# Designs tried in a protein design run: peptides against a protein of PDB entry 3OIQ. Part 41

Target 1, 212 residues: chain A of PDB entry 3OIQ
Amino acid sequence: KNRIFVSSSKDFEGYPSKAIVPVQFVALLTSIHLTETKCLLGFSNFERRGDQSQEDQYLIKLKFKDRGSERLARITISLLCQYFDIELPDLDSDSGASPTVILRDIHLERLCFSSCKALYVSKHGNYTLFLEDIKPLDLVSVISTISTKSTNSSKHSSSELISECDLNNSLVDIFNNLIEMNRDEKNRFKFVKLIHYDIELKKFVQDQQKVL

## One batch from the design tools (peptide; aimed at target 1 I20 K63 L119)

Design b1_p22_7_s2 (made by RFdiffusion4, then SolubleMPNN; from b1_p22_7, 12 letters changed)
Fold by OpenDDE base, seed 4:
Structure b1_p22_7_s2 (fold): chain B 212 residues (1-212), chain A 22 residues (1-22)
Amino acid sequence: as target 1 above (212 residues)
Amino acid sequence: MLELLQKLLKELREKLLEELKK
């Protein structure tokens, strides 16, 4: 089955009640939930959904059923946090309890852009998204990708079933949503509160704000 | 770093697909 690009987590409302569908999306990492029994990653594109929370629009489950999958999940979380400079509470607590990590609102301090591949698995009308692949995206690379495509609709026929246009449109939509959140005085999100807020991001946001 | 992440994710995917076939 071809992998489906998902621009909104609302797309899953129209998905079959009994299916396995490979999907891909791009979003910001918003939460990490690692306990003794589960590993979940929350992602969001900050699409406005009425009164629904804008965090964790994509809840992605890592397989966490045996010691081998648990170890792989923990290493995956450690590597993602290392890539995004996310401080994990010391996983080396001398208390032989498996370290619990609960991070929320990651997007308030760091823009952790991620290209995710997942399996949509539905049974009896409920679904679960299982992580297949995650590519962390560098913010400079995201900014450059958005900035360069405003001019060249040149048909590069590369056989990747997900159009480079879908990825870019979703990245633009995320930034537009963040700009709207930044303009809202009631919203906790502010670009100037990001730990990595630099001159490049400042300039990019200022230029995008003139178009919106 | 990215290569190790991709390797681990591949192993997770394989283990997931094996479980979904049962």
Scores: peptide ipSAE 0.309, ipTM 0.862, DockQ to the pose 0.766
OpenDDE base, seeds 1, 2, 3, 5: peptide ipSAE 0.306, 0.303, 0.308, 0.305; ipTM 0.861, 0.860, 0.861, 0.860

Design b1_p22_7_s3 (made by RFdiffusion4, then SolubleMPNN; from b1_p22_7, 10 letters changed)
Fold by OpenDDE base, seed 3:
Structure b1_p22_7_s3 (fold): chain B 212 residues (1-212), chain A 22 residues (1-22)
Amino acid sequence: as target 1 above (212 residues)
Amino acid sequence: SLEKLQELLKELSEKLLEELKK
């Protein structure tokens, strides 16, 4: 089955009421929800949705039904957070109590760009997205990719089924949305409040703001 | 760590697909 690239989470409104569809998208990590009974990752591209929250536009479920799947979910979260320098409590605490992790608004402190593969699973019009794969993207690499319009056909046989154009367009759209949020005085998002805000990001944002 | 993450996520996806076929 061909994997579908998704540019908007609204695309799912047109999906079949009973289907299993492999999908892929690029978005920012916005939330982590790990409890005793569930594991969810929230992502967003911050597409304007009227009065709807721009958070957790892509709610991705990890299987959390047995000890094996729970362990896998915890390892997944740990590795993801390690990559993005997100501080987590020790998930292996000897105290027998499964640690609860609830992180929200991650994008206010860190831009955690992620390329996600998921399974869209629908039944009776309701759907769930199950995580299949996640590739964290380095911010410097994202900035360089957007800035260099050159199709460097680097012969990296990236087995990534995504059109390079679809990826780049989504990354540009996310940054444009963030720039709009940064301009809005009512929006909590500000680039200058990011922990990793540096001269490179500052320059990039300033250059993009001139084009918008 | 990233390679291990990808492996684990792949395994999770395969297990989920098997459950959905039942």
Scores: peptide ipSAE 0.020, ipTM 0.583, DockQ to the pose 0.833
OpenDDE base, seeds 1, 2, 4, 5: peptide ipSAE 0.016, 0.017, 0.020, 0.019; ipTM 0.463, 0.485, 0.580, 0.566

Design b1_p22_7_s4 (made by RFdiffusion4, then SolubleMPNN; from b1_p22_7, 12 letters changed)
Fold by OpenDDE base, seed 3:
Structure b1_p22_7_s4 (fold): chain B 212 residues (1-212), chain A 22 residues (1-22)
Amino acid sequence: as target 1 above (212 residues)
Amino acid sequence: MLELLQQLLKELAEKQKEELAE
């Protein structure tokens, strides 16, 4: 089955009530909820949804079957957090009880761009997105990709199932949404509050703000 | 690091697919 690129989590409202559909999207990591039985990863593109929260628009589930799969999931989450410089509480607590980790509002401190692959699984009108893959995206690379109009077909290996256009459009949409949030005095998101806010990001945001 | 992450994610995804088939 071909993987479907998803630009909005609203697209799932039109999906079959009983199906398994491989999907892919680009979004910011917003939350991590790790328990003994599951991990939930929240992602968002911050699309405006009226009165609905802009956080956790994509809830990606990782379910544990056994202690081995739980350990593997914990290691995986630790590696993801290490890539994004997200501090996790020590997951290797000697206390025999796997600690619960709850991180929220990650986007307020760090822009964790992620290309996600998931399985949309629906039953009786409800759906779950099961994790298949997460590719963390470097912010410098994201900025460069948006800033360089699509002229350099750099021969990056043909294995990325997403059209370069779909990826770029989604990244632009995310930044535009963040710029709107930054302009809103009621919104908690501010670029200047990001831990990694630098001269490059500042310049990029200023240049994008002139086009909007 | 990324290669290990991808490998672990693949293994987890395979284990989840088995559960969805039961």
Scores: peptide ipSAE 0.434, ipTM 0.901, DockQ to the pose 0.889
OpenDDE base, seeds 1, 2, 4, 5: peptide ipSAE 0.425, 0.432, 0.428, 0.434; ipTM 0.898, 0.899, 0.899, 0.900

Design b1_p22_8 (made by RFdiffusion4)
Pose (drawn by RFdiffusion4):
Structure b1_p22_8 (pose): chain A 183 residues (1-47, 54-90, 99-149, 165-212), chain P 22 residues (1-22)
Amino acid sequence: KNRIFVSSSKDFEGYPSKAIVPVQFVALLTSIHLTETKCLLGFSNFEQEDQYLIKLKFKDRGSERLARITISLLCQYFDIELPDPTVILRDIHLERLCFSSCKALYVSKHGNYTLFLEDIKPLDLVSVISTISTKCDLNNSLVDIFNNLIEMNRDEKNRFKFVKLIHYDIELKKFVQDQQKVL
Amino acid sequence: LEELHESVTELYENNKEDILEE
């Protein structure tokens, strides 16, 4: 195929006013908006706000069920508690870091566009830390994301703090420290 | 992970034509 890797949402400025373009990006899951009619997943690389809004479209019940199972499995994989109806989660990153590799379809018309979900591969934080420590587009993005997350933690006014993560590991405390030295 | 992938593929294939019409 010819899937185009995007490093930032701003890349979508050069894209056609009407086209179907397979894309791929890496980001943290930050929000979920699940209704009976639609589902939107928000991701951000914190270059510090929501940036990617991925839509799971479904019309009938059969496809709704699949969307619900998909959200259920994604949340379970990241240890996110889910009440299972309109379901809303925000600023997930303040509590849990959820790196994800996502493939999407850019669909535009009249200059407007929507990113539809084709695939989502959650990335284990342990593997993310290891992938950064031992050591392309994926890695560049994982590094940039973690750097921004580091600067956000330094900033006293920013709500993001590693110590406040429900999964604040000793290894996470270690990687963050040895990561600031590079800075 | 395989279950999530399969669920996402099935959901996308069910809606692919509708998405392409947009």

Design b1_p22_8_s1 (made by RFdiffusion4, then SolubleMPNN; from b1_p22_8, 15 letters changed)
Fold by OpenDDE base, seed 5:
Structure b1_p22_8_s1 (fold): chain B 212 residues (1-212), chain A 22 residues (1-22)
Amino acid sequence: as target 1 above (212 residues)
Amino acid sequence: MSELQETLKKLFEKEKSYIESL
C-alpha cells in the first residue's frame, strides 16, 4: 500500500471508519508518556484548532503488551531523548519496576522535529496511530533545508520517497505556527526560552517573521 | 548505529504485521 503523507491531523477525520492506512508526517515532539501499561508519543504541527490545545495533535501509540514490545518502546524513547538531549530518568534500573516517564510541553524547551511513519488503524470510527518508524531531524538541518529551498535529492536508495516538497512545506508550516505562537502574548511558547536558542535560530526566525 | 537501526526496523515490521492481523 502506498504511504500517505499527512500535513494535518485533521486529515484523519476524513479517513475510513474501518481501515489500516500507512501514513507519514513531520511534527514536533510535544510529549512522552511511558507507564507500566502504555507508551505514547505526542506530536504537533501547532495548527490552530480554535480554542483547543495545540499539543499532542498526533498521539502515537507504541505497542506495549509483551517484554519485546516494551523493550522496543524503551529503546525508542531512549534513542529519541539521547538525540534531542532530553534528560530521562535511568530506564535501565535493575529494579523490575517499569520506569515511568511523563514529559509534557517538550516544545517549550526544545524543538524536536521528527519524521514519523505510522499505521492509521480505525475501528468503529475511532482510530489509533501506531508507530512504524521515527527519524529525528536535526534543527540546523531543518533550518538549512527551509532556507535554501534545496530539493537536494540525496540519491540514496529505494526507501519510500517522501515528497521532499511535502516535508519542506510541513516544516515551513510548523515554523510559521511557532512564529504566530511566539507573537501571541498569551502563548507560553517563546523562541528565546528554548535551551538551544542560538544566533542561527534567532536569525532564521527574524527572517521568517519578515515574510509573514 | 546501523545494526541497531536494522534491529529496530525488524521489530517495527514485526509489530506492523501484528497490527495488520488485528
Scores: peptide ipSAE 0.067, ipTM 0.707, DockQ to the pose 0.418
OpenDDE base, seeds 1, 2, 3, 4: peptide ipSAE 0.020, 0.018, 0.022, 0.017; ipTM 0.524, 0.507, 0.530, 0.505; seed 1 fails the geometry check

Design b1_p22_8_s2 (made by RFdiffusion4, then SolubleMPNN; from b1_p22_8, 10 letters changed)
Fold by OpenDDE base, seed 1:
Structure b1_p22_8_s2 (fold): chain B 212 residues (1-212), chain A 22 residues (1-22)
Amino acid sequence: as target 1 above (212 residues)
Amino acid sequence: MEELQKSLKELFEKEKEDILSL
């Protein structure tokens, strides 16, 4: 089955009540929920949904059933957090209590852009997204990709199932949504509160704000 | 990045049969 690019998690409302569909999306990491029994990653593109929370629009499960698969989930989370400079408690602590990790509102401190491949699995009208693959995206690379009107289809991304157009559109939409949130006095998100807020990001945001 | 993808791929392949049986 071809992988479907998903621009909105509302697309899942139109999906079959009993299906298995490989999907792909680009979003910001918003939450991590790791316990002894489950691992969940929240992602969002911050699409406006009325008065609904814009966090965790994509709730992605890492399934594990035993200590071996639980360890792989922990390693996966540790490596993801290491890439984004997210501080975690020691997940390998030999204390027979597996440390619980609950991080929320990650986007308020760090823009953790991620290209995710997931499996949509629905039964009886409920669905779960299972994480298949994740590619963390560097913010400098994201800024460069949006800033360059990539008329150069350089054939070198022949392994990405996403069209360069779908990726770029989703990245632009995320930034536009963040700009709107930054302009809203009621919204907690502010670019100047990001730990990695630098001159480059400042300039990029100022230039994007002129196009909106 | 490669280690992240490797660990996640190994996890997904171990759980895939159970995921597909849901």
Scores: peptide ipSAE 0.552, ipTM 0.944, DockQ to the pose 0.934
OpenDDE base, seeds 2, 3, 4, 5: peptide ipSAE 0.550, 0.547, 0.550, 0.549; ipTM 0.944, 0.943, 0.944, 0.944

Design b1_p22_8_s3 (made by RFdiffusion4, then SolubleMPNN; from b1_p22_8, 12 letters changed)
Fold by OpenDDE base, seed 4:
Structure b1_p22_8_s3 (fold): chain B 212 residues (1-212), chain A 22 residues (1-22)
Amino acid sequence: as target 1 above (212 residues)
Amino acid sequence: MEELQRTLKELFEKEKEEILSL
């Protein structure tokens, strides 16, 4: 089956009650939930959904069943956090208890853009997303990608099933949603509270705010 | 990045049969 690009986690409401569908999306990492029994990554594009939480719109599972696969899940989380400069408790601590990691609201301190490939697996109307691949995206690269597309709607018919347009549109939508959150005095999200808030991000946000 | 993707791929391939049997 061809991989489907997903622009909204609402798309899954229309998916079959019994299916396996390869999907791809881009979103911000919002949470990490690693326990002895499960690993879940929360992602969001911060799409407004009425009274629903804007965090964890995509709950992605890293499945493990044994100590070997659990270790691979822990290494995966460590490497992902290392890429985003997320401080984790020592996951290698010789204390024979599997370390529990519960991080929430990651987006309040760091913009962790991620391109995710996952399997949508549904049974009896419930679904689970299983992580197949993750590409962490550098913020400078995200900003540059958004900034360069404002001029070239050149129909590059690249045979990649997911158009470079879908990725960029989703990145723009995420930034627009963050700008709206930043403007809302009731919203905890503020760009100036990001640990990595620099002159480049400041300028980009200021330029995007003039268009919105 | 490559190590992350490799590690995740190894994890996914170990769990894939069970994921596809759900």
Scores: peptide ipSAE 0.677, ipTM 0.963, DockQ to the pose 0.883
OpenDDE base, seeds 1, 2, 3, 5: peptide ipSAE 0.676, 0.674, 0.674, 0.676; ipTM 0.963, 0.963, 0.963, 0.963

Design b1_p22_8_s4 (made by RFdiffusion4, then SolubleMPNN; from b1_p22_8, 13 letters changed)
Fold by OpenDDE base, seed 5:
Structure b1_p22_8_s4 (fold): chain B 212 residues (1-212), chain A 22 residues (1-22)
Amino acid sequence: as target 1 above (212 residues)
Amino acid sequence: MEQLQQTLKELFEKEKESILSL
């Protein structure tokens, strides 16, 4: 089945009550919830939803059922956090207790752009998104991509052509939403509070703010 | 990056039948 690009997590409200649909989206990592029985990743594009929280708009599950799959989930989280320079408690502790990790509001400190492939699985009107693939995106690369409108046609053969337009449009939308949040005095998000706030990001935000 | 994707792919393929049976 063709993978569907999802620009809004509201799109899932129109999805079949019993379906399996491969989906793809781009969003910021907002939360990590690893327990003994499950791993959940929260993502958001910060689309305005009235008075509802803009956090965890995409709740993505890493399923594990045994110690082997749990280890793979832990390694996956460690590698993801290593890429984004997110400090985790030691997940490899030989202490037979599976470490619990609860990180929230990651976007307040770090912009963790991620291109996610997931499996939408619905039953009886409820759905779960299962993570199939994740591509962390470097912020400098994201800024460069938006600024240049550059279709980086990486001529690497035979993976589903995500419309580079859909990815780029969603990245622009995320930045626009973050700019609106930054302008809102009630919103906790501020670009100047990001650990990686530099001259490049500052300039990019200032230039984007002139278009909004 | 490649290790992340490989590890996640291995996890997903191990759990796939159990995901599809939900």
Scores: peptide ipSAE 0.681, ipTM 0.964, DockQ to the pose 0.955
OpenDDE base, seeds 1, 2, 3, 4: peptide ipSAE 0.681, 0.680, 0.681, 0.680; ipTM 0.964, 0.964, 0.964, 0.964

## One batch from the design tools (peptide; aimed at target 1 L119 S122 N126)

Design b1_p23_1 (made by RFdiffusion4)
Pose (drawn by RFdiffusion4):
Structure b1_p23_1 (pose): chain A 183 residues (1-47, 54-90, 99-149, 165-212), chain P 23 residues (1-23)
Amino acid sequence: KNRIFVSSSKDFEGYPSKAIVPVQFVALLTSIHLTETKCLLGFSNFEQEDQYLIKLKFKDRGSERLARITISLLCQYFDIELPDPTVILRDIHLERLCFSSCKALYVSKHGNYTLFLEDIKPLDLVSVISTISTKCDLNNSLVDIFNNLIEMNRDEKNRFKFVKLIHYDIELKKFVQDQQKVL
Amino acid sequence: SKLSELTSQLSQHTEEELYEEVP
């Protein structure tokens, strides 16, 4: 195939006014909006706000069920509590870090566009830390995301704090410290 | 994986169906 890797949402400025382009990006899961009619997943690399809004389209009940199981499994994988109806989650990153490698389909018309979900591969935080410490586009993105998350933690006004993560590991405390030295 | 299988099933659409969702 010819899937195009995007490093930022701003890349979508050079894309066609009407085309179907397979894309791929890396980001943190930040929000979920699940209704009976549609589902939107928000991601961000904090270059610090929501940036990617991925849509799971479904019309009939059969496809709705699949969308619900998909959200259920994704949340369970990240240890996100889910009440299972309109379901809304925001600023997930303030409580949990959820790195995700996502493949999508860019569909545009009249200059407007929507990113439809093709695949989502959650990335274990332990593997993310290891992948950064031992040591391309994926890695560059994982590094940039973590750097921005580091600067957000330094900023006193920003609500993001590692110590406030429900999963604040001793190893996470360690990686963050030894990561600032590089700065 | 099970999640990948589900997302593959959900991604199955025609071009006409996809364009209906575009503003």

Design b1_p23_1_s1 (made by RFdiffusion4, then SolubleMPNN; from b1_p23_1, 7 letters changed)
Fold by OpenDDE base, seed 2:
Structure b1_p23_1_s1 (fold): chain B 212 residues (1-212), chain A 23 residues (1-23)
Amino acid sequence: as target 1 above (212 residues)
Amino acid sequence: SLLSELTKKLSERTEEELLSEVP
């Protein structure tokens, strides 16, 4: 089955009530909910949805089958958090109970750009997104990609069936949405409150704000 | 990458298993 690029989580409202559809999207990591039985990863592109929370627009599930898969999921979350420099509560609780980790509003402190591959699985009108792959994106690389309108096909034709255009458009849309949130005095999101707010990000945001 | 290898292993499921996990 061809993988569908998803630009909006509203696209799922038009999906079949019984299907398995491979999808891909780009979004910011907004939440992590790790329990003994599952992990949920929240992602958002911050598309305006009226008065609804702009967080967790994509809820991606990692379900454990056994202790081995639980361990792999915990390692996966640790690696993601290490990549994004997210402090996890000590997963090594001496208490022998697998600690529950709940992180929310991650985007208020860090821009965790992620390219996600998932399976959309629906039954009786309900759906779940199951993680297949996650590629964390470096913010410098994201900024560079948007700024250069990189028609430079870096000759690494890795056969990722997604048009570089769809990825770039989604990254631009996310930044535009963040700029709008930053301009809104009622919105908690502010670029200057990001832990990694540097001169490069500042300049990029200032330059993008002139175009919007 | 190690991350992609781990996520691939975690995604190994039958269609029946996946459908059983939808609420």
Scores: peptide ipSAE 0.594, ipTM 0.954, DockQ to the pose 0.879
OpenDDE base, seeds 1, 3, 4, 5: peptide ipSAE 0.594, 0.593, 0.593, 0.592; ipTM 0.954, 0.954, 0.954, 0.954

Design b1_p23_1_s2 (made by RFdiffusion4, then SolubleMPNN; from b1_p23_1, 10 letters changed)
Fold by OpenDDE base, seed 5:
Structure b1_p23_1_s2 (fold): chain B 212 residues (1-212), chain A 23 residues (1-23)
Amino acid sequence: as target 1 above (212 residues)
Amino acid sequence: SELSKLTKELAKMTDEELFSEVP
């Protein structure tokens, strides 16, 4: 079955009921909700949606079936947080209380670009997204990819064709949305407040701001 | 990656299980 690239979580409004559709998107990690029974990952591209919070536009579920799957989910979260340099409380503590982790507004401190594969599952007009794969993206690689948008049409074979164009367009859209948020005095997001705000990111943002 | 292996193991659900988790 072909995987559909999703540029907006509004695309799901047009999706069939009672379906299972493999999807892929690129977004920033915005939240982590780990409980005893489930893990939810919030992602956003910060597409303008009226007065609604721009966080958690893609709510991705990791279901626990048993203690084994719970452990795998915890390890998954630990590895993801390790990649993004997100401090978590020790999830492996032998304290018989499964630690609850609630992180919100992750994008205010760190730009956690992620390529996600998920299953869209719909029933009775509702849907849930189930995680199939997550690839964290390095910010330097994201910046380089956007900056080099001219010349590498590498003919990668048709089976992995999430169009390099779709990925690149989504990354640009995210940065454009972040630039707009940074310009808005009412918005809490500011590039200069990112823990990893460096000269490279500063220069990139300044160069992108001249085009907008 | 290790992360991709873990997520693929977690995604092993039947269609019935997936539909049961939709509210």
Scores: peptide ipSAE 0.598, ipTM 0.957, DockQ to the pose 0.911
OpenDDE base, seeds 1, 2, 3, 4: peptide ipSAE 0.595, 0.595, 0.595, 0.596; ipTM 0.956, 0.956, 0.956, 0.956

Design b1_p23_1_s3 (made by RFdiffusion4, then SolubleMPNN; from b1_p23_1, 8 letters changed)
Fold by OpenDDE base, seed 1:
Structure b1_p23_1_s3 (fold): chain B 212 residues (1-212), chain A 23 residues (1-23)
Amino acid sequence: as target 1 above (212 residues)
Amino acid sequence: SLLSELTKQLSKRSDEELLSEVP
């Protein structure tokens, strides 16, 4: 089956009530939920949904069924957090109790851009997204990709099913949504409160604000 | 990447298993 690029989590409202559909999207990591029984990643593009929370628009489930899958899930979370400089409590607690990690509102401190592949699985109108792949994106590369209106389809290897256009559009949409949130006095998100807020990000935001 | 290999290993489920985990 061809993998479908998803620009909005509202697209799932039009999906079949019983299906298995491979999907992909680009979004910001907003939450990590690791307990004794489950591992979930929350993502958002911060698309406006009326009065609904803009967090966790994509709730992605990792396999967490046995000691082997639990270990792999913990390593996956550790590697993601290492990439984004997110401090985790030591997941290797000597106490035999798996530490519970509940991080929320990650986007308020760090812009954790991620390219995700998932399986949309639906039954009786309910759905779950299952993680297949995650590629963390560096912010400098995201900024460069948006800033270079790459009309040059450099045919990067035929294995990335995401059109460069779909990726770029989604990244632009996320930044536009963040700019709107930053302008809203009621919104907690502010670029100047990001731990990694630098001169480059400041300049990029200022330049994008002129187009909006 | 190591991350992609780990997630690929975690994604290995039957269609029946996937459908059983949907509420």
Scores: peptide ipSAE 0.683, ipTM 0.969, DockQ to the pose 0.888
OpenDDE base, seeds 2, 3, 4, 5: peptide ipSAE 0.683, 0.682, 0.682, 0.682; ipTM 0.969, 0.969, 0.969, 0.969

Design b1_p23_1_s4 (made by RFdiffusion4, then SolubleMPNN; from b1_p23_1, 8 letters changed)
Fold by OpenDDE base, seed 2:
Structure b1_p23_1_s4 (fold): chain B 212 residues (1-212), chain A 23 residues (1-23)
Amino acid sequence: as target 1 above (212 residues)
Amino acid sequence: SLLSELTKQLAKRTEEELLSWVP
């Protein structure tokens, strides 16, 4: 089955009540909820949904089958957090209770752009998104990709049937939504409060704000 | 990447398992 690129988590409202559909999206990591039995990764593109929280629009599940899968998940989450320079509370705390990790509102401190592959699995009208793959995206690379709007379809990445257009459009949409949030005095999100706010990001945001 | 390989290992599940984990 072909993988479907998803630009909005609302698309799932139109999906079949009993299906397994491979999907892909690009979003910001907003939350991590690690327990003994599962990890939930929250992602958002910050699409406006009325008065609802814009966090966790894509809730991606990693279910643990056994202790080995739990350990592997902990390592995976640690690697993801290391990539984004996210401080995890000590997962290795000597207390034989597997520590529960809850991180929320990650986007308020760090822009953690992620390309996610997941399985949409539905039964009886409910669905769950199961993680298949996660690719963290470097912010500099994201900025460069949006800025260059490179019509250079370099033919060589032919194997991932992801329209470079779909990826780029989603990245632009995310930044536009963040710019709107930054302009809203009631919104907690501010670019200047990001730990990694630098001259490059500042310039990029200023240039994008002139187009909106 | 190592991250991608680990996530793919974690994603190894049957359709029956996946359907059983939908509430």
Scores: peptide ipSAE 0.645, ipTM 0.960, DockQ to the pose 0.876
OpenDDE base, seeds 1, 3, 4, 5: peptide ipSAE 0.638, 0.640, 0.641, 0.640; ipTM 0.959, 0.959, 0.960, 0.959

Design b1_p23_2 (made by RFdiffusion4)
Pose (drawn by RFdiffusion4):
Structure b1_p23_2 (pose): chain A 183 residues (1-47, 54-90, 99-149, 165-212), chain P 23 residues (1-23)
Amino acid sequence: KNRIFVSSSKDFEGYPSKAIVPVQFVALLTSIHLTETKCLLGFSNFEQEDQYLIKLKFKDRGSERLARITISLLCQYFDIELPDPTVILRDIHLERLCFSSCKALYVSKHGNYTLFLEDIKPLDLVSVISTISTKCDLNNSLVDIFNNLIEMNRDEKNRFKFVKLIHYDIELKKFVQDQQKVL
Amino acid sequence: FSISYDYVEELTEEEKFELIEEP
């Protein structure tokens, strides 16, 4: 194929006014909006706000069920509590870090566009830390995301704090410290 | 582990372009 890797949502400015372009990006899961009619997943690399809004489209019940199972499994994988109806989650990163490699389809018309979900591969935080410590586009994105998350933690006014993560590991405390030295 | 979702891939190009609203 010819899937184009995007490093930022701003890349979508050079894309066609009407085209179907397979794309891929890396980001943190930040929000979920699940209704009976549609589902939107928000991701961000904190270059610090929501940036990617990925849509799971379904019309009939059969496809709705699949969308619900998909959200259920994704949330379970990240240890996200899910009440299972309109379902809304926001600023998930303030409580949990959920790195994800996502493949999407860029579909545009009249200059407007929508990113439709093709695949989502959750990334283990332990592997993310290891992948950064031992040591391309994926790694560059993982590094940039973690750097921005570091600057957000330094900023006193920003609500993001590592110590406030439900999963604040001793190893996470360690990687963050030894990561600031590089700065 | 990954979660694939193929609904939009099962659509024709015309049907995919109909999913997009005008500005």

